# Designs tried in a protein design run: peptides against a protein of PDB entry 7UQJ. Part 161

Target 1, 160 residues: chain A of PDB entry 7UQJ
Amino acid sequence: PELYQNFNITPPRGVLFHGPPGTGKTLMARALAASCSSDERKITFFMRKGADILSKWVGEAERQLRLLFEEAKKHQPSIIFFDEIDGLAPVRSSKQEQIHASIVSTLLALMDGMDNRGQVIVIGATNRPDAVDPALRRPGRFDREFYFPLPDVKARFKIL

## One batch from the design tools (peptide; made by RFdiffusion4, then SolubleMPNN)

Design b2_p18_4_s4 (from b2_p18_4, 12 letters changed)
Fold by OpenDDE base, seed 3:
Structure b2_p18_4_s4 (fold): chain B 160 residues (1-160), chain C 160 residues (1-160), chain D 160 residues (1-160), chain A 18 residues (1-18)
Amino acid sequence: as target 1 above (160 residues)
Amino acid sequence: as target 1 above (160 residues)
Amino acid sequence: as target 1 above (160 residues)
Amino acid sequence: SAPEYYPPLTVVDPKAAE
């Protein structure tokens, strides 16, 4: 409620930040966490990486996702930031596709299972929105997307 | 109201982002604009540069500032981001000081003239907060300041 | 020479950007690439991710690293940015440790093999410098480190 | 010089891509 009220947004279960690398997606997610934090209300910011889910959580990715969502719920209001969520995309190996499908299915279930009354926001960041499983981009999941354009090269050159 | 409520901040007429170059001030300003944008509420982000106000808007800087604030008001909720607002600081020529004084005076008047009920936020970014006219840093103007620390000076000096 | 002269730094074969996520490491790497680019001198910016080296380059990671360094040398002056270089860290499986050791060994050899007269800079970014193989942090490799502090929470809390 | 409007963050409605 209140986190989503502070966002003045119909509680997206998830927000997808997409755009070229170094457009500040991660910084934005942190800025959002900081912005919605007050002295009275600290937002707990959890960060994971799509690639870490596949690589570091081998054989436990589903469990670690569940634990992450439980911890986020315990520490609500909270933001779960998945950096490089496209890193969940299967490597073109059939075995990785199956592992990916299981992990994605778990993430889908966790996002679908979020009580809309909970103060947990999930932010996914990607450089490749088309590499994100379309199932994650459906309503009730990452159903909001924010494009982070490259600061126009001219704009960057003028700031530098 | 709502922009400021979304910020959970007493509506600053202006926020000064200060800190060394490349500390992410511009990125943060964009990030704030993005973060406060929703499907229901798009924030219009206007960006100008202090140096561009002096150099590109020669003889029309005051008019361009007025038009900027009018456009921002028309497209509220909006953010006006002045990058390198210290670039309004006069170069040590008396003629530039007078032009600066007029431009700064216009900016002061525009910031003072913002209805606190308007959803227009002004963000100034500078590498040199002490080069910003103290009148701009008074209550009801850029009365909030954010220091963007260098990533440890030793770190930056080793890359730069 | 000139890229390193523009950095006014003894040519590090590698620079490690470390600090909490969303502190602008990737942005800084891109900003450095942009800042060192002039109309007369474009820097070619190559970006790879540590996790992509393990996951996407399965069985060809060493070859892809070699090709990356060759391409960077061909397009000098260039920056190779390894985002999340800690993603090369072995997952706790012995089989992944061997693959990691080979990939890291290849990266070590490539960094060691860089002619100091070449205008190729390698930037690694990590949230966990201690998760980076100590061999990569030795002199002649990522021998310079830059800490990207969280913008002081107090500074963020005043904006937000 | 025309004010370089940074394009507003286009909320890409994921429904428009399907």
Scores: peptide ipSAE 0.000, ipTM 0.202, DockQ to the pose 0.035; fails the geometry check
Fold by OpenDDE base, seed 2:
Structure b2_p18_4_s4 (fold): chain B 160 residues (1-160), chain C 160 residues (1-160), chain D 160 residues (1-160), chain A 18 residues (1-18)
Amino acid sequence: as target 1 above (160 residues)
Amino acid sequence: as target 1 above (160 residues)
Amino acid sequence: as target 1 above (160 residues)
Amino acid sequence: SAPEYYPPLTVVDPKAAE
């Protein structure tokens, strides 16, 4: 909540962190959560791996997503961080359509169901933004994208 | 602690982390503190926001800074992290001169009073290094500056 | 480079970053690399995912590891970061012994082959330190462990 | 004044509560 306020940025409902592996997407999400927490205003941070949701919650992924959003709503202000979200909501390729379609549709509905006044921020992290279903990248969902480039090899951390 | 030793860099008394907002300065400071702690050697991490020191400690900021440095010295090895240090020690602009001058002078004296052998590292973070009093950026104080670029200059964190 | 010098910690050849997912292990490694780079002293940062090494380099993982360490040595001072190192060097469970044994043995040999004077730091990140082969966690290898707790309540960054 | 630790991010894993 607070980091977004400090930057005069209206907190999106969803933020997509994308960039090469190890660009610190996961850490940034945690740092955003931590930096938005004050002594007076603790932010609850929920984290899931996209691949884990698909593999561990076979047949219950939709229910577990609902429970996650409900818990996040109970513990407002909160952040839901999906690491490797491309593993959760891959682009609808014809071969995996049914299982992924339900998970994606559930996540879409959960994000759409977040009132603008909700203090629940959803952050997705991926190495492959193009592997994330475009429906998740629309306004009102992961409508803000943060590219985490490789720290340029040329990024001289100029210690001045 | 160790990564810095390998690079034959004499540890500064103070390190200024600067760069655009959201470049992870605060998180890096915490992570450096954590990374410097071992099983055998726990680092105590003290954190203050510059704006909070000015706003919450009106008339006692100098005393609170002294207490902070004393506690850091008692709990060596330690890190004092000042987030938004530009809010603590703004460049002496004519309009806010008197109150800021005492806080800055106290912080200068506290940093100068750290023996070179002291295991107290001071880290300041700012988005505006030019808004930090140049006296704090001199040798023996925040004499090392770490630019936290935007991950790649061309990495428009396009908040689309 | 400098923060570690202040703490009288001999830089390990290898550092294990462990802790729950999204604790910022990868970003910390990058940020350590970046923080150790000066205008005069650029650190080259090499990053690999453990699971990618195992999956993409089937039958060539050992050669790719050698090339990685050679490149890191050419570009000293350098950091080699292995993200998800538990995916690269799982504990030798009886069922997957042969393929993993060669990769682990190669990584061991490469780490042991680093002269103490080498400006190559190896950082491994894992969510499961107990899933990393104990041979990698011995002195002269990943002999320093950094626990990245959840930014949780009494976040003892207990580096155990 | 107690060292203001950044308030611990309470990571609630909803699965750990079940």
Scores: peptide ipSAE 0.000, ipTM 0.206, DockQ to the pose 0.054; fails the geometry check
Fold by OpenDDE base, seed 4:
Structure b2_p18_4_s4 (fold): chain B 160 residues (1-160), chain C 160 residues (1-160), chain D 160 residues (1-160), chain A 18 residues (1-18)
Amino acid sequence: as target 1 above (160 residues)
Amino acid sequence: as target 1 above (160 residues)
Amino acid sequence: as target 1 above (160 residues)
Amino acid sequence: SAPEYYPPLTVVDPKAAE
């Protein structure tokens, strides 16, 4: 899509930002949103926390995800940022399977349903990439992974 | 400068993005430009390919570099992104020394001439950091390097 | 090796993580270890601080490095992470030459002695890549470098 | 939460400013 066409980059459907807490995954996702904005086209940035989707929207998480993707499509070019996505789509543990399985299934379907021509990018951030359902990490979903190292305060990453 | 004052980061004069082709260096540079934009201050992003500067601006490459830095300063806060910078400033090989030496010298002088208080950041991207002139990789130039692992779509760089 | 075979990437013998303190180099290295773990194969992660190897193992640093590489090979697929590697293998400054020279020589030999078919990756992290001995940054050693930007929370690195 | 709009990156081609 144009978000990437302006960059001559094949759009990933999803980008997984992973790395420890405080490594700037959320910051990077916000940064992504801003750089893809041109003078004529503001990028719309949608942020959701995975844990908040599970806890605040129990029984409506699937609907909230659908609405989020619809709003993102409506306001394209757009970025959907799932912070703490391991909280939304944890690896299947036996005890909480039913609630998590439906949410994961919904998110997979929403990511798979994105037209590659659509100007919507999904970014997932996690502190535990191994806790993210492997199904989300497949091609056409979070098929690109960016690891974010710990920004220890003295470590001047002299990026800009 | 303010671009970095807002971040409590000592501005690098330059950041070297290095990593294999397709690792998102160009994407990252564009994203850096966007996230540094506040509601009040748009970051201006300038992009040039190193190979294009050599091939398209034969005999004017030095002038084009000067104009680029002047425009970046005029439109500060700004980012200058040199994609494929190894094409602009290759390590001195004997056979092409004269044309490359003047361009490297000009780029070095421009980077050294940037006041640390100026809101201009230079990002160089390369697939071959060892092919970039070591003089560019010194403090006050591209003194910060970012390695970009292959986000091969299939290559789960199982970076944790 | 398999760690990289899955990625169709020629395994670097070593990866240099460089960037300011707190940019998550240590975390990135830990993250690399976990994501390289498949359901069938856990990656073994070995961590050492460069300064600790110099200070705690004075006169045995070479032996400790050899043992570390042997254990990493025994527990392959594995990652050896040298945090603060500039503390282990500083650029040769005249005043401390003898102790540093033997450690650097040993590390070079160990990295050069790794069979490209071995499932051992070496990650060095530094806040000062220019303070790492250039011999370690050559092909077949730390030939891939990852720069870690400061994720300052307000620093919208508008990296895409 | 309302969508956050981030200011556009202005890609200025310096040649277009001449």
Scores: peptide ipSAE 0.000, ipTM 0.193, DockQ to the pose 0.035

Design b2_p18_4_s4 (from b2_p18_4, 12 letters changed)
Fold by OpenDDE base, seed 5:
Structure b2_p18_4_s4 (fold): chain B 160 residues (1-160), chain C 160 residues (1-160), chain D 160 residues (1-160), chain A 18 residues (1-18)
Amino acid sequence: as target 1 above (160 residues)
Amino acid sequence: as target 1 above (160 residues)
Amino acid sequence: as target 1 above (160 residues)
Amino acid sequence: SAPEYYPPLTVVDPKAAE
């Protein structure tokens, strides 16, 4: 509840940050985690890359996702940040599509199983909102979206 | 020697940068490499991602690690930066655990084989220091650690 | 034509951004994309990581590259940015070398097949220009190179 | 006008295919 109030976002089960690469999606997700952390209220920030869920967790990805959500629930208030969440999207290779489909299915089930009363926010970041499985973008999942435009060139040159 | 003096760090065989994702670990490692580079003294910066060592170097990871350390020694003063070094950590999958264990074992041996008189610094970056094999965190390996806290929200909004 | 004029770069089929990691190659590529975008002329920016082309597109990488170039042509003026393009470089593992060689061969063919009259720019970014297949660096491919030096420490600390 | 960024393509571990 309060975590979501601090975001001024009606408690989504998930927030999708989308926009061009390096528009600060990952940085914003972390900034939000920091802003919601006070001396009295530590927010636990869990980050996984979509590609790492597939590659690092070969054959164990579903289990690792379950463990991640359990750990996030244990350490609430918490944020689970999936960077490059489109990395969970189906690859047009049959064997990989099956693996991706299974992992996405697990993530869907985990997001659906979240008690909205829990202080766990899931943030997905993608440069490709349309490559994210539409099932992840349904109500009760990543049902809020934030577009991250490319910073103006002048703003970028100030960062370079 | 002098490279370490410029860091004001007693020459570790390795430095572990840990902290929340995108807290600037990779950026700091590069900043340090730049700070230690003068017109007279070029620091060679080698970067590998832990996941890439496992995924890109399938079946050749140990050899590629050896070559990396040899190349770093040849181009000293040098920095080897392992980003996402926890990507070398054991995955709870038996086949992958064996591959990871072999790669980690090779990295341990390479770090142990470093002459501390050499101008090669190894920097590991992780968001999950506890996921890094404890053997990598022993004295004579990644025996110095730097915590990268989440930048304050105000600081982050200045970067966005 | 005009896209290249805005870059003040004679229309390369490809531009290689090389330099130490996180010297802003990816950020510059995006800044360039933004600078070339006006209210009247939207530049479409496609980004792929070299490692992702190999890892995410297992068995479909060549097809996905073809689709990427077709999509970029469809949405011209466009930029295709390959981050970590050295991730397409041959890995000294026979099976992976074959996969990498096939993907690189496909990329070569796609770059060669680009009509220089088309408003599609390919930008490759690497920390290891010497690890990029020399065939990619030939005229009519990544035939322009930009070195990104390590920003001075003072400049980097301003970004942290 | 910010360049329209097309979404990143999905990544599957090549090791999962072995």
Scores: peptide ipSAE 0.000, ipTM 0.228, DockQ to the pose 0.096; fails the geometry check

Design b2_p18_5_s1 (from b2_p18_5, 9 letters changed)
Fold by OpenDDE base, seed 5:
Structure b2_p18_5_s1 (fold): chain B 160 residues (1-160), chain C 160 residues (1-160), chain D 160 residues (1-160), chain A 18 residues (1-18)
Amino acid sequence: as target 1 above (160 residues)
Amino acid sequence: as target 1 above (160 residues)
Amino acid sequence: as target 1 above (160 residues)
Amino acid sequence: PVPPLEEAPPLTVEVPAP
């Protein structure tokens, strides 16, 4: 958020962190939130897991997403971090299409409805960017993608 | 500690974790401590921030370092994690030379005084390995260095 | 795995990593896998997300768990990391009892069926240890629990 | 209220500073 404000750059609405599990995507999102928090300007970090929104909020997932985005807007500058966004917005497959489709549709609408003037960044983390609905990866949504490589096995072996 | 004992490998006295902020250095140090802790053999994790040792313990920093190493030795196997070790042991520059020089000298002596039989590992974390006094990066001290890359610099620059 | 082998210690069958989201549980599990991998002895790291096993493998989740444990045994020493294990094995509540109950039962049986001679460690990660079925937290299963505190907000702010 | 991030118990016993 602040980084973009300081550059007069429209903050990306959405950033997709992708890479193997345990590459520190969640850590980076937190680190970004922390690093963008100055003493003068605290960034509010909202975190949700994709699976939690589906499992905890059966029939309320859409409402909970709306509330999350409203709270993020209210507490701007803010980061909404969706850990495991592929669990929230999987590529539409037949058997669970309806439930996932409504949630994806809601998330799309919320991301599209983020007026570019809002200091809300959405970070999605996934191990499988290809499992994320392509509609989320379109311009104005998660239009920036960041790969988190495995820290080189050699680098880890030297730690030992 | 234990990993090295089992291989008859002299445990490195010191390991320097370096890389950009939020790359998970502190997390990795905690991770290593946790990983090396078994039910039968708990690793004691001591954590200090370089800046805290300087700021909280003005005139006692050397004593606090000595106490820390004694406690770590007493509670071996142990990890001493210095977060932001560059804040404790900056490269000697003229104006603050004396205070930093004594602390660095103390830390050097403590690392050198670690009898190789001690199951104490020192992990230093920094964002700026070049800001760490080269004397600390010598063999028998922080002689192993691990780079924590930013998740792809292109990724960070595309978030930017 | 190797840590325990070298000490002739029976590796814990299961370790529960719990703590707030983005405390690096997944990063730790990977760091553990990497740290326990020597040049001579590579640890195979299997990773599954609890929600993925439920969502991708509706009606096959039990079979996929069995296959996972067989592959882990075949590629021992190995770590099975269940990220978001609370998504796989939630505390039995009435409405979704049947599907979750069978998966939990299968996971319990697989953990119990790990012959103590197997070099397979199961790491479960959750943000909500209390949301994990207590049966999984019993001796011989996830009987070791490790907390990942949020790095104290003060500690994070001092890393800045 | 943002539900408190439930802190999971430390992997390592942090010995408090003496």
Scores: peptide ipSAE 0.007, ipTM 0.246, DockQ to the pose 0.052; fails the geometry check
Fold by OpenDDE base, seed 2:
Structure b2_p18_5_s1 (fold): chain B 160 residues (1-160), chain C 160 residues (1-160), chain D 160 residues (1-160), chain A 18 residues (1-18)
Amino acid sequence: as target 1 above (160 residues)
Amino acid sequence: as target 1 above (160 residues)
Amino acid sequence: as target 1 above (160 residues)
Amino acid sequence: PVPPLEEAPPLTVEVPAP
């Protein structure tokens, strides 16, 4: 929130962190949440895993997403971090269309329903950006994408 | 391997990385794998998720663990990183005892069967060390536990 | 640059990131660079390794440092990230005094020559802050130090 | 056809060494 406001940047509704596993996407999301909080203005950080929302809440995934966004709105300024977002909103495959289409539609509606004044940032993390429904990657949704390269493993070697 | 040898430390058979999600456990495991490899001596890094081994290999999880350890032994020096190891070896709950007990027993046998001269390090990562079977936390297994505190978010604030 | 200006903080000329390997020092430096960039104002991120500057540029390390600072000044706002800065500016050991003293003196002069209005931030990363020449840790240089605990260095140290 | 989303250039432009 404040990071973007302080830069006169309209806070992107969504940011996609993508890159190989263990590149620190989750760590970065936490670091951004941290860097945007102050002693007076703590950012509330919500973390969910895509696969956990689907597997733990079979038939309730839409409700859980709505509750998450309502809670994030209540606790503004806030960050919603979806780890493994490809697990929540996979590319529409012909065989799983109905359940996934409903979850994707719900997530789209929740992201589109965020007022530009909202102090809610959504961060999605994936190891496979091409496995995320392209509808989520459109302007006003996850319209900013950040590639987390494997920091040159050689670079980290010299660090030890 | 060499990291521990260079310190005259008997390489622990297993190391448990625990701490809040997004503290960089996976990143650290990769960095350790990195730091122990040279241009002449690459460390082979095997990464598996606990939940993936259970869900993808229903009824074959034991075989997949055996194959993983054999492959790691073949490609010495090597690191086996189990992300979300609480998903592989949860504390014995009454409802899932048989399947989980067999996987835990297999993992125990594989870790106990590693010769102390083996250039294979096993790293387990969890957000909930208390959800990992205590049998895995004994000497000769995951006998070294590394708590990944959230780096003091306050320390990051002092950075800004 | 702006991150510090917007907080009414005099941009530190240098920030030392120290802590065990794989604690995400490099990742954090990249995150800070990213978080300080806007669509209108991209921060240029320069990454160099201490050992690479010494080993690749034997006899030219001073020139390479000058070029790096000139380029960073040209591409303001910018971050210069020195990974493994202990490799560039080790504590004066009796046997390596002349070459290292010259590189340290050059780096000191470059950091001292930055105007306080300069939108250039220098970040040094090391695993061994005590291996960095104390002259670099003085006010107006790497005067802000950030310990990157291994989230679990406390538990790593209990285990080592 | 939705144009392939241009990979947002990595926020960190690695300026190649001169």
Scores: peptide ipSAE 0.000, ipTM 0.291, DockQ to the pose 0.107
Fold by OpenDDE base, seed 4:
Order: sequence, then C-alpha cells, then structure tokens
Structure b2_p18_5_s1 (fold): chain B 160 residues (1-160), chain C 160 residues (1-160), chain D 160 residues (1-160), chain A 18 residues (1-18)
Amino acid sequence: as target 1 above (160 residues)
Amino acid sequence: as target 1 above (160 residues)
Amino acid sequence: as target 1 above (160 residues)
Amino acid sequence: PVPPLEEAPPLTVEVPAP
C-alpha cells in the first residue's frame, strides 16, 4: 500500500513482463501472487499459457478467456498470469488474421471491462514484447512494462 | 496503488533475502527493480557487494555507504541491493570488531534515517542470515525476510 | 566435464525439473548452464519450448529435434533445456496419438544416442511430471528428477 | 568471471510460412 501510495502508481490493470527467456518472469509473477497473499487475504493465482489457450481451445478461446476473467473476479483478489502472451495475442500478421483477431479483441474487452474497483491484476510475460499486439500495450491494459534483463554474467555467476 | 492499497502492505524499508547460494536472491532483487520501473517512472537500481565495500574501501566504507544512500535518494525511486550483506554487516566477532562495528553503525543510521516518504528500498541478500547483525533485522530496517529455499537438495546434486 | 569430474557425478543424460510453475525451473537451468561455464570452458545453452516444437513445426518437429541435438553436440559442452516438456512428449492419449508418438520416439532415440562421452546435458522442465511419457523418465533419458517446491507461502509473501 | 553463456543464437529456423 504505502510504497505504491508513495509512488502514485495507479495499479496497472495489466503488467507486461518482458525479457529473455528464463529471466524469472514466471517466478516473479508467482512471487507477486504469493506476496500479495496474507493469512487474512489470500490472493488467487491463475496461470495460463498463450499457446495453450490458442491450441487447446480452437473456437472456444474467447469463452475460455471470459471464464478465466469471471473466475478471477469471483476469487478476487486475484492475479491472472499469462505466460507467453505473444502466443495468445501476436501482432496481426496477414495470414492467420481472423482467429487471433477475435481472441485479441476478447482480451482487450475483458481488460477494458475490468472496473478500477476489481482486485484482479493481469500479468503477461513474453520474450518478445514487439510480438504483442500494440493494442494490448495501451493505457488501461498492459500499460506497464518491466524488462527482465539477463542477469549480467557476474550476476549470473553468483545466482548459482 | 489500489491493489496494493487493498493489501495494506506497509513497504519494508529493508528486505532481507536469505537462502543458500544460487537460490535466485540477486535475480529477484533485479527483477523487483525492473518490475517497479515503468515508462513514466524508472526505478534506479544500485547494486553493491558487502565484501567489496569492506575490501575496496578500507577506511572509506562509511563514506561510500553514505554516498550510496544519497545517490539513491537523489535518483528516487530507487532500490539499493546489497549482495552478500553478511560480508558488510557480520555479527560482531571479537577480532575484527571495530571496523565492522563502524560500518554497521553507519548502515543502521542510514536505514533509520530513511523517512517513510523516501522512495528507496533496501534489499540485502545473504546465504547466512544468522551472520547478519541482529540490529539490522529489527523493525524499520531489514524487518522483512524472505527465505529462498534451495530447490530440493535432490535437484541440485544431480545436475552438477 | 571438469565440474562433473570434480563431483564424480556421471552427467545425467537427461534431468527432469518438475514442480509448480514459477518455482525457478527455467532459472535453475540457465543458472546451471552459467555456473558450468568457466573462462576456459564455455557451455552453450539451447532453449526450446515443448509447445513451440509441436505447434510451429508441424511435420518437421522430428527434424528440428535432430538439428537441435546435432547443434548441441557441435557446440559441446552444451545444455539443452526443454521448457514445458509435457507439451512435447505428453502421455499417449488416444485422440492426438500419432503426431506426438513420432516426436516422442525421435526424442527417445536422440537421448539414447547421446554417447556417455558427449558433453550434452538435457534438462526438461514441466509443471506436470505425470503428463510426461514414462518412456522419457527411464534410465539413460530423464533418469534424474528434481522437484521444485513452491516457496513456502511465508517465503512468497515477503518477496512482494 | 564465468563468461556469459553465449546464448546460442536462437536457431532462427525461420519456418517459412507455408
């Protein structure tokens, strides 16, 4: 509270974690979920992979996203973590346009429909922020971005 | 803000990351620094090693700590990460007492002097939390501690 | 070699990292790659995702696996990290049987074909070790398993 | 200093889109 109060940081509805693979994006998202959980206030952590939503739910990806956001709202406070969000919402390239476009449109609508009063944070992780549709990176959506650099070689050596 | 407001989490002035080497303490500190940085509000990350402050700055370690905290305050919001903080603030053992005592006293004063309004977070990492002076682990200092467990001992032994 | 020589640990041909998502599996794999790299002996780290190999390489997944193992052997000492290996080698369920079966068969053959003298370590990460084909978990393949526990809820709460 | 893991360049197998 106070740190974020002092930062005047409007809680991002969506946070984009980007950086090379294995830089701890998924770990950080889970750490975030866990540390926002107290004994009095458990945070529910939902994890989905972008590729899983597209590939496992052909024709139902939109419904699965809606159900995920409804369940997250029902179990608020909640964190929705999308691992590999570039797999869910790739930049619209011409040939696979329609299926990806409807899923992106649904995700946009769900993020825009999260009332400021909802205790649901959405975290997207990607290795390729430039492969995420720019519409998702706008204010009120994934409007905050966090670069996870590769730990510097010297920082790497000491983490092991 | 609102999510963190809703969690009533008082920002720790100091956070102690402890756990065996290679448990991701340094990575987590960097990831936290990166994740607190937005396009509108970059967080400055300062990294120092406890052993480096003692060994490189004989007779000036106190001054170097003061300069570090001043620079962090000047560039707020900031994170100061002390890797190997047990090297900076060892439990007072008899033979190396005086030099370590003055450095610890300076660090205590700097942490106590961080007004609640300062946007400076101090993260200390150690493999030996019991080797850190208990005075640093009191409320208003490193009052929050995070254990980084080894991935199961069975997990380490077989990859190396 | 030398690290494994020094530990008298026969390098596992394959190591399975399993545990809840965000337990640091990917991080540990990268960290291991980094710590096994010395100034005299750089280790090459190859990362692939199980789902990417299946979805991006329809009809060529077997060839892509062969090329990956050849490249890893050419650049030995090497680590091949498969993130989400349950996506690459799911337990044979009836409806998607044939495509997954050929990929699994290729991966089995590649792991079995890694001579004991090859300085190639294969690390698979999964959140669902029970979803990995048991044939991959046999001696000479992913014969070593490492559970990554969730950091205790108390350890979690404090990092955020 | 452990030299940087040279990230093996992503095998940019550009899958030519069929």
Scores: peptide ipSAE 0.006, ipTM 0.191, DockQ to the pose 0.053

Design b2_p18_5_s1 (from b2_p18_5, 9 letters changed)
Fold by OpenDDE base, seed 3:
Structure b2_p18_5_s1 (fold): chain B 160 residues (1-160), chain C 160 residues (1-160), chain D 160 residues (1-160), chain A 18 residues (1-18)
Amino acid sequence: as target 1 above (160 residues)
Amino acid sequence: as target 1 above (160 residues)
Amino acid sequence: as target 1 above (160 residues)
Amino acid sequence: PVPPLEEAPPLTVEVPAP
């Protein structure tokens, strides 16, 4: 009994999975979610596509993000997986999309508002890490990044 | 029923996760532990920090290691995760720390004493694999190593 | 409730884990299997060695593959892990082994016959991805590949 | 499509260390 250190995962608040299409980002996020689930400690896995939050919830995307994070907090321990997060949080420097800037701002606030004691891990997957707002890639947000190379790129690393 | 090959995981006795700080070693170990848990077969995850075993259990560290491995054996299938294992098992060549040499010796003996039929996987995480005693990196101990590169190092591999 | 996107894992049908011996492929596959298991959703993990299917079931290997996939489908969600899959599915270009060509053909048909709605993930592990039939590495089969480098190869990437 | 598995980042998926 005493040797059970409670999973005081001070989990990284956010993890960015990046790499070419079809490199396993979504699978790994699912694997992580399910791996962190034990019979005693089910991890709730929330999956959202970045573009789906924008397209399905035009004008409500901020509210949907808030509800997602509240639900994730209610169902701790939880993993929030944003597939195609570059579709949710495009770089703010694109002058034209005030709506996207607001969504990114809300996501930043939600990630910043996660207490370090929170058992909510946020995983963002993207094929274009440079298309994700750099503010999301700061410490306390997506502070860890994982590159998912193509198998062929790995084959190159076998040769080097 | 018959197609259920019992998880005769002859698991690698030990796996070394190495890479820079913040590269996800601890999370992966937790993910592995929880991932190896099914509803029928809960994997017990034991987490220890190498430095914590030394600092909290000065003079009892060997006994605590023995108890940890006994408890892990009792709760098979189990994963023992040593975070910062370079703090637990510094390279023996450091002439000054007879105490550390004894702890490393105990850990070696415990890893060697794991029957190949044991359903105990030991995962060591370190930022400094070269600071871990080479004796721990031999076959039957941490015989598998996994490097966790920084996101930026992975980004370099996108360019190549 | 509504925020639970059901794990509509359109799981990759197949995942190829490749890399040198001892790089953790089998461990990761087991980790994935158990990670995808929650208390509500046990993932059944089927492990087979490629060489064992050939050696134990000479002349019945095709039937055993069919039974394995049927059992995996019956126990969905499931992971089928083929360790040493290069032993099960050698490259068809080896003129001599009509038996192996038939087994590979059966495995291809079984992977192709998995409906995209199937909650069966197939993981093949090999030390020699080039010894696996290229037909298995096509989309809808082992369409995702994970390279498991040696620690030392990763150490090289730390220097680069 | 299963993303081509990267190297399973060696179980070093930098799964973010907690």
Scores: peptide ipSAE 0.000, ipTM 0.219, DockQ to the pose 0.052; fails the geometry check

